Peptides against a protein of PDB entry 3ZOQ. Designs and how they scored, part 3

Target 1, 223 residues: chain A of PDB entry 3ZOQ
Amino acid sequence: QLLQDSWWNQLKEEFEKPYYQELREMLKREYAEQTIYPDSRDIFNALHYTSYDDVKVVILGQDPYHGPGQAQGLSFSVKPGVKQPPSLKNIFLELQQDIGCSIPNHGSLVSWAKQGVLLLNTVLTVRRGQANSHKGKGWERLTDRIIDVLSERERPVIFILWGRHAQMKKERIDTSKHFIIESTHPSPFSARNGFFGSRPFSRANAYLEKMGEAPIDWCIKDL

## One batch from the design tools (peptide; made by RFdiffusion4, then SolubleMPNN)

Design b1_p19_7_s1
Fold by OpenDDE base, seed 5:
Formats: structure tokens, sequence, C-alpha cells
Structure b1_p19_7_s1 (fold): chain B 223 residues (1-223), chain A 19 residues (1-19)
């Protein structure tokens, strides 16, 4: 799978490393022997939709949704026609309360990605019905490098870190250059403990405006 | 139907683990 030149320039050294070659060989076997999500063509959708230079905001997820037809290679996002998962529903509820957006009739966040929101999972594949099944197989090393090269970028980035898993990446982010928005996870089991009312969307746009960049249009049109 | 309920439970447990 080919990446845009901007990401290739940042990540080419990783793709030559043994860990990534081993990961790739593992994935070939997994896709041949198991039902793996997302579709192999969609694994790097986050990088396809948002070039290295176009990244304005990063939203970190854990790993892809593991149900049929859900994952589309973007954190928290689901393909049109798929029922919105609980965390995504809560994201849209906060979006509505934060900046007045209507709740969309689908769960695709592609419009965010196209505006410079890197919707990155730390693990980019999963077996059907087996959350974290590809944890510790090499993805985390690559995605850590993605965070690192963004942290090293001179042009500031906004990192939205929901929950402890994402917040563990904070140590990799140069806070002298970049902004971090933290809260509890949008999961129904944690959203009322800080996610609701955290207003990450307006806060992100406030930082973008401060940097002289165009804000994100977070509102999602119905399909 | 049984598969749908299984997937609902899997998603719920996943969402719980994300908290």
Amino acid sequence: as target 1 above (223 residues)
Amino acid sequence: EEEEEKRKKELEEYEKSLA
C-alpha cells in the first residue's frame, strides 16, 4: 500500500526495519487465514486522507472496531450505513453541546480527516470479534513514530487525548510546540467523568485560530 | 439474531475496556 510522499518521507526508515517487515508478513497471514478489519486497502486511510503537512489535529484511538463493516481505517469512525458505536454517539453528543452541530445520520469522520484531523489508532488492524488481537505486533512502534515525527514538526499540532491509553502518549509530545487536549474517554463507562463538557472541538479551533490557521468544520453533513 | 446479540455484547465489552 502506497503512502503519500509527505508521509513516506517521514516513515520510510520504519518500513525498512525488521519489526515492520515482520508485521507485514504477519498481516499477510492474518488476512489470508482470518477475518481482519479494516479491509487491507483501508489500513492506512488516516494517512491517505491527511498528509503529514496537512495535519492540524490528532485524535488517538486504540484499535479498529472488530465488527463486520465497521472499521474504515480512521479512529472512532464507522462506514456509512453502520450503526454508530456508543463512544461515537457520545462524541457527537459532545460535538452538539460544544459547538451546536446536529447529530449526523452516519458515523463517517472522513470529512474531519480531509480537513487535517489525523484519526489515528495506535494499532491499525484487528481480528473479527477479538479486540486487541493485533496488540504488540509492531503497529505501536510505527504509530509511536508517527506521533514522534509530528512532535518534531515545527508547525504546531493539536493532540486530543481521550482516556488513559491515549494519554500515555503524552510523554512523546513536545508541549513547548504542540497543544494537548485531555479528558476521560467518550465511552459510556467514562464519558460522564470528564469527557462530556470538555469541549474539545471549540478548544481545538481556538488553538488553530491562535496559530493563524483555518478552524476545522467539525459539523458533519447527513448522507 | 444470535450473531447480532453476540456482536452487541462484544462491542459493549470493548467499550468498557476503553474507559
Scores: peptide ipSAE 0.632, ipTM 0.932, DockQ to the pose 0.741
Fold by OpenDDE base, seed 1:
Structure b1_p19_7_s1 (fold): chain B 223 residues (1-223), chain A 19 residues (1-19)
Amino acid sequence: as target 1 above (223 residues)
Amino acid sequence: EEEEEKRKKELEEYEKSLA
């Protein structure tokens, strides 16, 4: 588990705790006995692409996509060449309506991650075809700590919280320092109830500009 | 085709759970 120094400094104590050791042992068994996503080398991609100090925006997801070839260790993101899941399609529709971006021909959000958008799932692994199969196994404690150390950071962060599960993390965020953008989930079953028209991308950039930071280029180029 | 349909249904159930 080689993390960037900035994240290691924030999280090193967690990796020594019993819960994480138990999680690690569980994952060893799971990857050996089951088909687990993402690839074990991609579990911490969100932290690899976006250092602790470079985080500008956080977008919380639940757990990885559980289909073959989909998950790449970033919330809502899918590997190039993979059909865009419904929620991701709706994200791009809102992106288009919000700031005029074209719908990309792929679903990789790596370009966001490289600009300081932490695409964090609360649970970082899943069994094939079994959503939430690794819920309650220890990931939530680690990812809660990630939220905590970001909340404790003096430099403000923008948290985009889509849906109830993500919004439950609001209690961990110091709203005196950090900005929160909330709406219903981009899922087809909830997007029309508030996600569409929420304009999270322009709102995030407005906060960044107010903070004197460079805005995110949310538009994704075709591959 | 059956596997693709199965995956499609699994994804749909997942999307329902996210709402």
Scores: peptide ipSAE 0.637, ipTM 0.934, DockQ to the pose 0.790
Fold by OpenDDE base, seed 2:
Structure b1_p19_7_s1 (fold): chain B 223 residues (1-223), chain A 19 residues (1-19)
Amino acid sequence: as target 1 above (223 residues)
Amino acid sequence: EEEEEKRKKELEEYEKSLA
């Protein structure tokens, strides 16, 4: 897929590596033989909406939603018209409590992405109904590289790491330059153990303001 | 309805795995 120049410059060498070629071949077979999410054109939406230079905040997810019509290539985000998954509902609840935003009537986080919030899953594809089905197939190496090149960037980035899976990436982040916001995952099974009340949105904006950058408008308009 | 329930359960298991 064609990437923006800013990401291409950072990732072009990865695409020539054997692991990525193997991943591509795997994906070709998967998309041909099974129902894979998101649509192949949407796999890199996180990079399409948020250029390397425009990244202000990173929110790491695990892998795409595996239900029909849900995934749109952005972590935690669902296409308009799709019922909000429980974790996303909790994200919006925390958003409301944190900074007073209304709960949107849809689950698309594209407005965040357009403002510099990189909504990155560690694995970028999934089989229908089979969570983590593409784990260990090469995506993690690419997305680790994405984290690495952001960590190497001089301009600071805010990494929001919800849950243990995302927090495992902390070792790749230069905390002398970048900021990390950690809590339990917004999942109903963990949100009450630290996610609620963690105020990631106001904290992120506070860091942005400290850096002299424009804050994110986290409030999402109804469609 | 059965498919909806199946998807609901799949999502629940997914959400559980994320915790």
Scores: peptide ipSAE 0.628, ipTM 0.932, DockQ to the pose 0.775
Fold by OpenDDE base, seed 4:
Structure b1_p19_7_s1 (fold): chain B 223 residues (1-223), chain A 19 residues (1-19)
Amino acid sequence: as target 1 above (223 residues)
Amino acid sequence: EEEEEKRKKELEEYEKSLA
């Protein structure tokens, strides 16, 4: 698929590899025979909204929401008009407590993506009602490469790693150069064990300011 | 309504698996 020049330069070799060709063929069949999320045009939205050079912060998710109209091609984000999933509600609760933002009337995180927050899932597609249905099909190899090329970038990145799945990617990150913010997952089943009170938004902005970069405006306006 | 409840349960199980 078409990517911004900065991402294409970093990932073009991956798209020529057999694993990605096999993934593409699998996806063609899946989209033809099953209901797959997100829309095929939205699969690479995280890379479309945030160029390789513009990445300031990375927030890792697992795979897209698998309900109708939810997935937007951005980790944790849902399209306007869709009920906020529990994890996203908790993200907004922490945002409110951390830096005083109001809770928005929608769940779209596009405004973060446009400011340099790469909202990346490790798996970029899913079947309706079947979480992790596209796990182990090739996406993880591509998204690992995305993490690798960001880790190799000279300009520092802030990685926000919620939960054990995201934290497993820490081994791919040069922590001598990049910053890591870790806590439990915002899921209702883990948020009270460390996510609440972790203040990832103010901490991320503190790192950005130390680097001489503009902070993220994390507050989201109502639609 | 049955479909909504099904989707709600699927989301809850997913959120549980993310912990």
Scores: peptide ipSAE 0.626, ipTM 0.931, DockQ to the pose 0.761

## One batch from the design tools (peptide; made by RFdiffusion4, then SolubleMPNN)

Design b1_p20_3_s2
Fold by OpenDDE base, seed 2:
Structure b1_p20_3_s2 (fold): chain B 223 residues (1-223), chain A 20 residues (1-20)
Amino acid sequence: as target 1 above (223 residues)
Amino acid sequence: AAAAAAAEAAEQAAYERSLA
């Protein structure tokens, strides 16, 4: 896929590396032989909606939703008309409790992405019904590089790290420049152990204001 | 169709557990 110039400048060397070429060839076979999510045109939506320079906040996910019509190339986000997954429902519950936003009638987080919230999964593709099926195929190396180039950026970034998988990336983040918001995962199996009441949205905006940046409008309008 | 939807929901729930 064609990336924005800002991301291309940061990632062009990765796309020329053997690991990425192997990943690309693997993906060609997977999309031809299997049902893969998201749609191939949506794989890099996180980078399409949020340029390198416009990133204010990063929210890390694991891999795309593996159900029909769910994944749209953004972590935690689902296409309009799709039932909100449990973790996303809990995200909206915390959003409501944190800053008073209403629960939207859809699960699309595109409005966050357009404001500078990079909704990045560690792995960017998945087979239908097979969570983590594309783990260890090369995506992690690329997405690690995405984290690295953001960490190297002079302008500060806020990293929201929900759960152990995302928190493993903390070692790649220069905490002398960047801010980290950590809690348990919004999953129903972990949310009551620290995610609820963590107030990531107000805390993120507080950091943005301290940095002299415009806060994120986290509230999502109904469709 | 209903059985397939239930199976997918169960797979989603199992995935949500793995994320914890």
Scores: peptide ipSAE 0.568, ipTM 0.908, DockQ to the pose 0.781
Fold by OpenDDE base, seed 4:
Structure b1_p20_3_s2 (fold): chain B 223 residues (1-223), chain A 20 residues (1-20)
Amino acid sequence: as target 1 above (223 residues)
Amino acid sequence: AAAAAAAEAAEQAAYERSLA
């Protein structure tokens, strides 16, 4: 896909590299031969909704949901009408406990993205029913570069790193400029070990206020 | 339909476990 925004200036060199060309060719085959999520037009939705310059917060995910109709190119987010996955339900539970938001009747986090929350997965595609099926195919190199160029940005960013996979990216983040919010993953298998009660939403807004920026309205309206 | 839903739920559970 072609990016016609501030991301293009940051990533244009990556798109010309052999690894990305190989990734693109792989994806062409995958989308032709397999059911791949998200829709090919939605792969870069995180970058479409949140420009490089507008990023305030980054929430890292692993790879897209692999069920029908779920993935919309945003980490943790699902399209309206889709049952909220367990991790997302826990995110909303923490949101409610943290800042008093009602649990929405849908799982779309687009409203966060539009406010500057980059909902980035480290791998941006997946085969239906096969988690991590596109791991190690080149996405990680691109998304590492996304993290790098954000880390290099003068304007501070808040990185929310849930779980060990996301936390592995901490070494790429200049913590002298940027803020890190870490906890266990919102997964039911880890949430009680530190995610619940971590209050990432109020903490993120506290950092934004400290930087003189408008806080995120994390509350999501029903559709 | 029920079998498909169960399979999807199992896949989701396995995914959630892998994320922890």
Scores: peptide ipSAE 0.573, ipTM 0.910, DockQ to the pose 0.812
Fold by OpenDDE base, seed 5:
Structure b1_p20_3_s2 (fold): chain B 223 residues (1-223), chain A 20 residues (1-20)
Amino acid sequence: as target 1 above (223 residues)
Amino acid sequence: AAAAAAAEAAEQAAYERSLA
């Protein structure tokens, strides 16, 4: 599928490069021979829901969930009806403690995406049951470019960087223009070491208000 | 089905560990 015009203008040169063509050919084989997530139509959902110009906040993930029906092309998000993964449950716990939101009865973060929260994984596909199976195949080069063009944007962006993997991207972000909120990862294995109590949602909204922008409604309605 | 669900849960847990 074609990207929105705003993203196309920023990324069109990448799609012509050999690495991306090789990635595309690899993906064609993978989707034909194996179960790959998300659905091929959903790979670029983060860019579909949030235009380049509408990005207010970026939340970086690693790669998609690898279980049936989970991934929907948005970092940390799961389709309605899917059990919330542990990291997502902890995200909602922090959301509740931070700004008082109720825990939603589903795990879809589409409402955030529609408000300008770019829910970007660094790798955009995965084989069923095989975490990081598409690491080092070309996605990282494209998603690095996505970070770069956002960093180059004049209008400030807030980058939320949970865990070491996301924090490695900090070197690509112009901190003279953009804001970074960082903590340990929401994973049960790291959340107690700094994620809980980090209050990323209220802090993000405080930055948005300082910039004269509308805050994000982080509270998610039940379905 | 229950065994498959348990295996998927174990894979999910391993994934969550890798994210820490």
Scores: peptide ipSAE 0.571, ipTM 0.909, DockQ to the pose 0.771
Fold by OpenDDE base, seed 1:
Structure b1_p20_3_s2 (fold): chain B 223 residues (1-223), chain A 20 residues (1-20)
Amino acid sequence: as target 1 above (223 residues)
Amino acid sequence: AAAAAAAEAAEQAAYERSLA
């Protein structure tokens, strides 16, 4: 896929490496032989909506939703008309409690992405009904590089790291320049152990204000 | 249809468990 110039400049060397060529060949077979999510045109939506220079906040996910019509190429986000997954419902509950936003009638986080919230999964594709089916196939190396080049950026970034998987990436982040917001995952299996009440949205905006940047409008309008 | 919906719900639950 064609990337914005800012991301291309940061990642072009990765696309020439053998691991990525192997990943591409794997994906070509997978999309031809299996039902893979998201749509191939949506794989890099996170990078399409949020340029390298426009990143203000990063929210890391694991891999895409594996149900029909769910994955939108953005972490935690689902296409309009799709039932909100449990983790996303909890995200909106925390959003409401944190800063008073209403619960939206859809699950699309595109409005966040357009404001500089990079909604990045560490693995960018998945087989239908098979969570983590594309784990260890090369995506993690690319997405690690995405984290690295953001960490190397002079202009600070806020990383929101929900759960252990995302928090494992903390070692790649220069905390002398960048801000980290950590809690348990919004999953129903962990949200009550620290995610609820963590107030990541107001905290992120507080950091943005401190940096002299415009805050994120986290509230999502109904469609 | 109901069986398919139940299967999807179970898959979703498994995913949510893997995230915790």
Scores: peptide ipSAE 0.580, ipTM 0.911, DockQ to the pose 0.809

Design b1_p20_3_s3
Fold by OpenDDE base, seed 5:
Structure b1_p20_3_s3 (fold): chain B 223 residues (1-223), chain A 20 residues (1-20)
Amino acid sequence: as target 1 above (223 residues)
Amino acid sequence: AAAAAAAAAAAEAEYERSLA
């Protein structure tokens, strides 16, 4: 997979490190012996859709959806034609209440990614039916570096951190330059404890406007 | 088919619980 030049310049040193080579060899075995999601060509879709320089907002997820046809290399996003997972449904409910968007008939967040919303999972692969099966195999070290190089960027970024897992990354973010929006996770098990009513979309756009940048069009068109 | 759908729904619920 060839990364965009802007990401390559930031991450090229990571790909030469032993941990990444070991991760790559592990992934070769996993994709050969098991059903792994997403498709190997889609692993870095978050970086493909949103260049390093174009990042305006980061939304952190845990790991890819582990069901058939779901994961497309973007956090929280599912391929068109796939039933929206519960967390994603709640994201769209909050989107509707926050800024009045209609609930789309699909779950693809590609339109956000194309506008500068980096939809990054901390772990980028998963075995079918086995959540967190690739946790602790090297992805976290790479994705920590992605957070680090964004934190080091002079142009401000907005980090949306839903739930405790994402919030653990807060210590890596320079809050003197960057903005953080925090709440409980959109999961049905936590959404009523703070996610609903948190209005992350309008708040993100308010920060973008303050920085003199174009706001995100968060509303998603039907397919 | 119904049993398979129920199993998939249970797995989804377990995943969503782990995200909270």
Scores: peptide ipSAE 0.590, ipTM 0.913, DockQ to the pose 0.891
Fold by OpenDDE base, seed 4:
Structure b1_p20_3_s3 (fold): chain B 223 residues (1-223), chain A 20 residues (1-20)
Amino acid sequence: as target 1 above (223 residues)
Amino acid sequence: AAAAAAAAAAAEAEYERSLA
């Protein structure tokens, strides 16, 4: 896919590497032979909505939702009209308790992405009904590079790291320059162990204010 | 339909457990 110039300048060398060419060839076969999510045109939506220079906050996910019509190329986000997955419901519950936002009637986080929240999965594709089916195929190397180039950026970034998988990326982040917000994952299986009450949204905005930047309007309007 | 819904719910639960 064609990327914005700001991301292209950061990632162009990756696209020339053998691992990415192999990944691309694998994806061509996968999309031709199986049902793969998200739609191929939506794979890089996180980078499309949020330029390299516009990133204020990063929220890391694992891999896309594997059900029909769910994934839209943004971590945790689902297309309008799609039932909110349990983790997303818990995200909105925490959002309500943290800063008083109403729970939206849809699960699209596009409004966050447009404000500089990079909603990045570490793996960007998945087979229908098969979570982690594209794990270890090359996406992690690219998305690690995305984290690296953000860590190398002079302008600070806020990384929200929910759960162990995302927290493993902390070693790639220059914590002398960037801010980390950590808690357990919003999954129903972990949310009560630290996610609820972690107040990541107000904390992120507090860091943005310290940086002299506009806060994120985390509240999502109904459609 | 009920069986399909149950299977989808189970798959969702397994996925959410793997995320924790």
Scores: peptide ipSAE 0.596, ipTM 0.915, DockQ to the pose 0.900
Fold by OpenDDE base, seed 2:
Structure b1_p20_3_s3 (fold): chain B 223 residues (1-223), chain A 20 residues (1-20)
Amino acid sequence: as target 1 above (223 residues)
Amino acid sequence: AAAAAAAAAAAEAEYERSLA
């Protein structure tokens, strides 16, 4: 009920586990007592937009943006009308240099999600103004399982792992079946150390084409 | 207002630094 059937079949056992029930109770308290992002209805947007079977590419983020109106349940993505965060701006700069896309007038990556790009944060909620405030509360166990079930899938997946946090998940990925694109994080503090020029978008599409799949249209239209 | 904007910018910078 919470998820599409394809994800439910893969994750239903997790939702019955004590850790997830504890996480759920924690979240109920947090949303009642604090300002939590994203909206509770948007927590699983990454899984809503991209079914288990439709995943072509995974882009891992850390946790949601913690500012008002920013997070929409997708890694790196912000709601239309919201100023693009520095990392997202750098993503679009690399997108432009990599494959010639124009920089969009908004920061919504929903169009990627709808094409099979799973925009997954490892932690799916955050307190307003408090980055990593929900770290170590159970989300990582669920999102690790998401990575695991994708790794176990026969149909190959491309994992884009920006920065050390995402790269820590590499050990969970069967590289005999799946492809990994690694670089430094798009953050201004790391982008010049390898993210710029890494060409993750063209490389991802090259892998998709090699697998006989339709490439992602990474270019984002203005709103 | 200026102080609030500066605080927000600082918080953003610290967040972006933590991601690197």
Scores: peptide ipSAE 0.592, ipTM 0.913, DockQ to the pose 0.918
Fold by OpenDDE base, seed 1:
Structure b1_p20_3_s3 (fold): chain B 223 residues (1-223), chain A 20 residues (1-20)
Amino acid sequence: as target 1 above (223 residues)
Amino acid sequence: AAAAAAAAAAAEAEYERSLA
């Protein structure tokens, strides 16, 4: 909780609902009894870095990385000094081929978030070493609401939906108003089936220009 | 150390597979 006013106005009703109170109590126990990622102060980093009004692009992830020091509260992003996960490496390979960016020496996507790229996971916490361990505990209701209020926004949004999990959210998006970029997931198990060559970064910027908005500087500088 | 590294690599592979 304690969000920017723009997100608070959109989500305050959710925080009062029983499901979220139950989720909160569950999380208190989990963080006390287990190793949970990300750090509790980083859970809502996606909303902290990108206000409701500043969202230009949404990139949906599944749930946080479950290894030590990895999760940053942003989909696909890892803290500086952490080895880039395979999916993230493939994202940077496509970025290089799409628009010519160099491969950064770190995996932090904070620079995207600060430009209006909402890096949202559908589930916002995970137990160490246990992928999807917090699936079905209430996060999906909240993150569905985040998608809904963005879909209801008059100012258009670009949704980048990699893989089937993210693409299942397409039904919640008003495609008469918003733009969708779809491909297979950047995972090594799917990237060669359509992610590589999909050019999501240049396509997103083309839509932004069409809307009269500033494009995203997708290139990430070394730290 | 080697066993821990192998377990971490396996967990990463399982996660990446689940994302596809």
Scores: peptide ipSAE 0.593, ipTM 0.914, DockQ to the pose 0.876

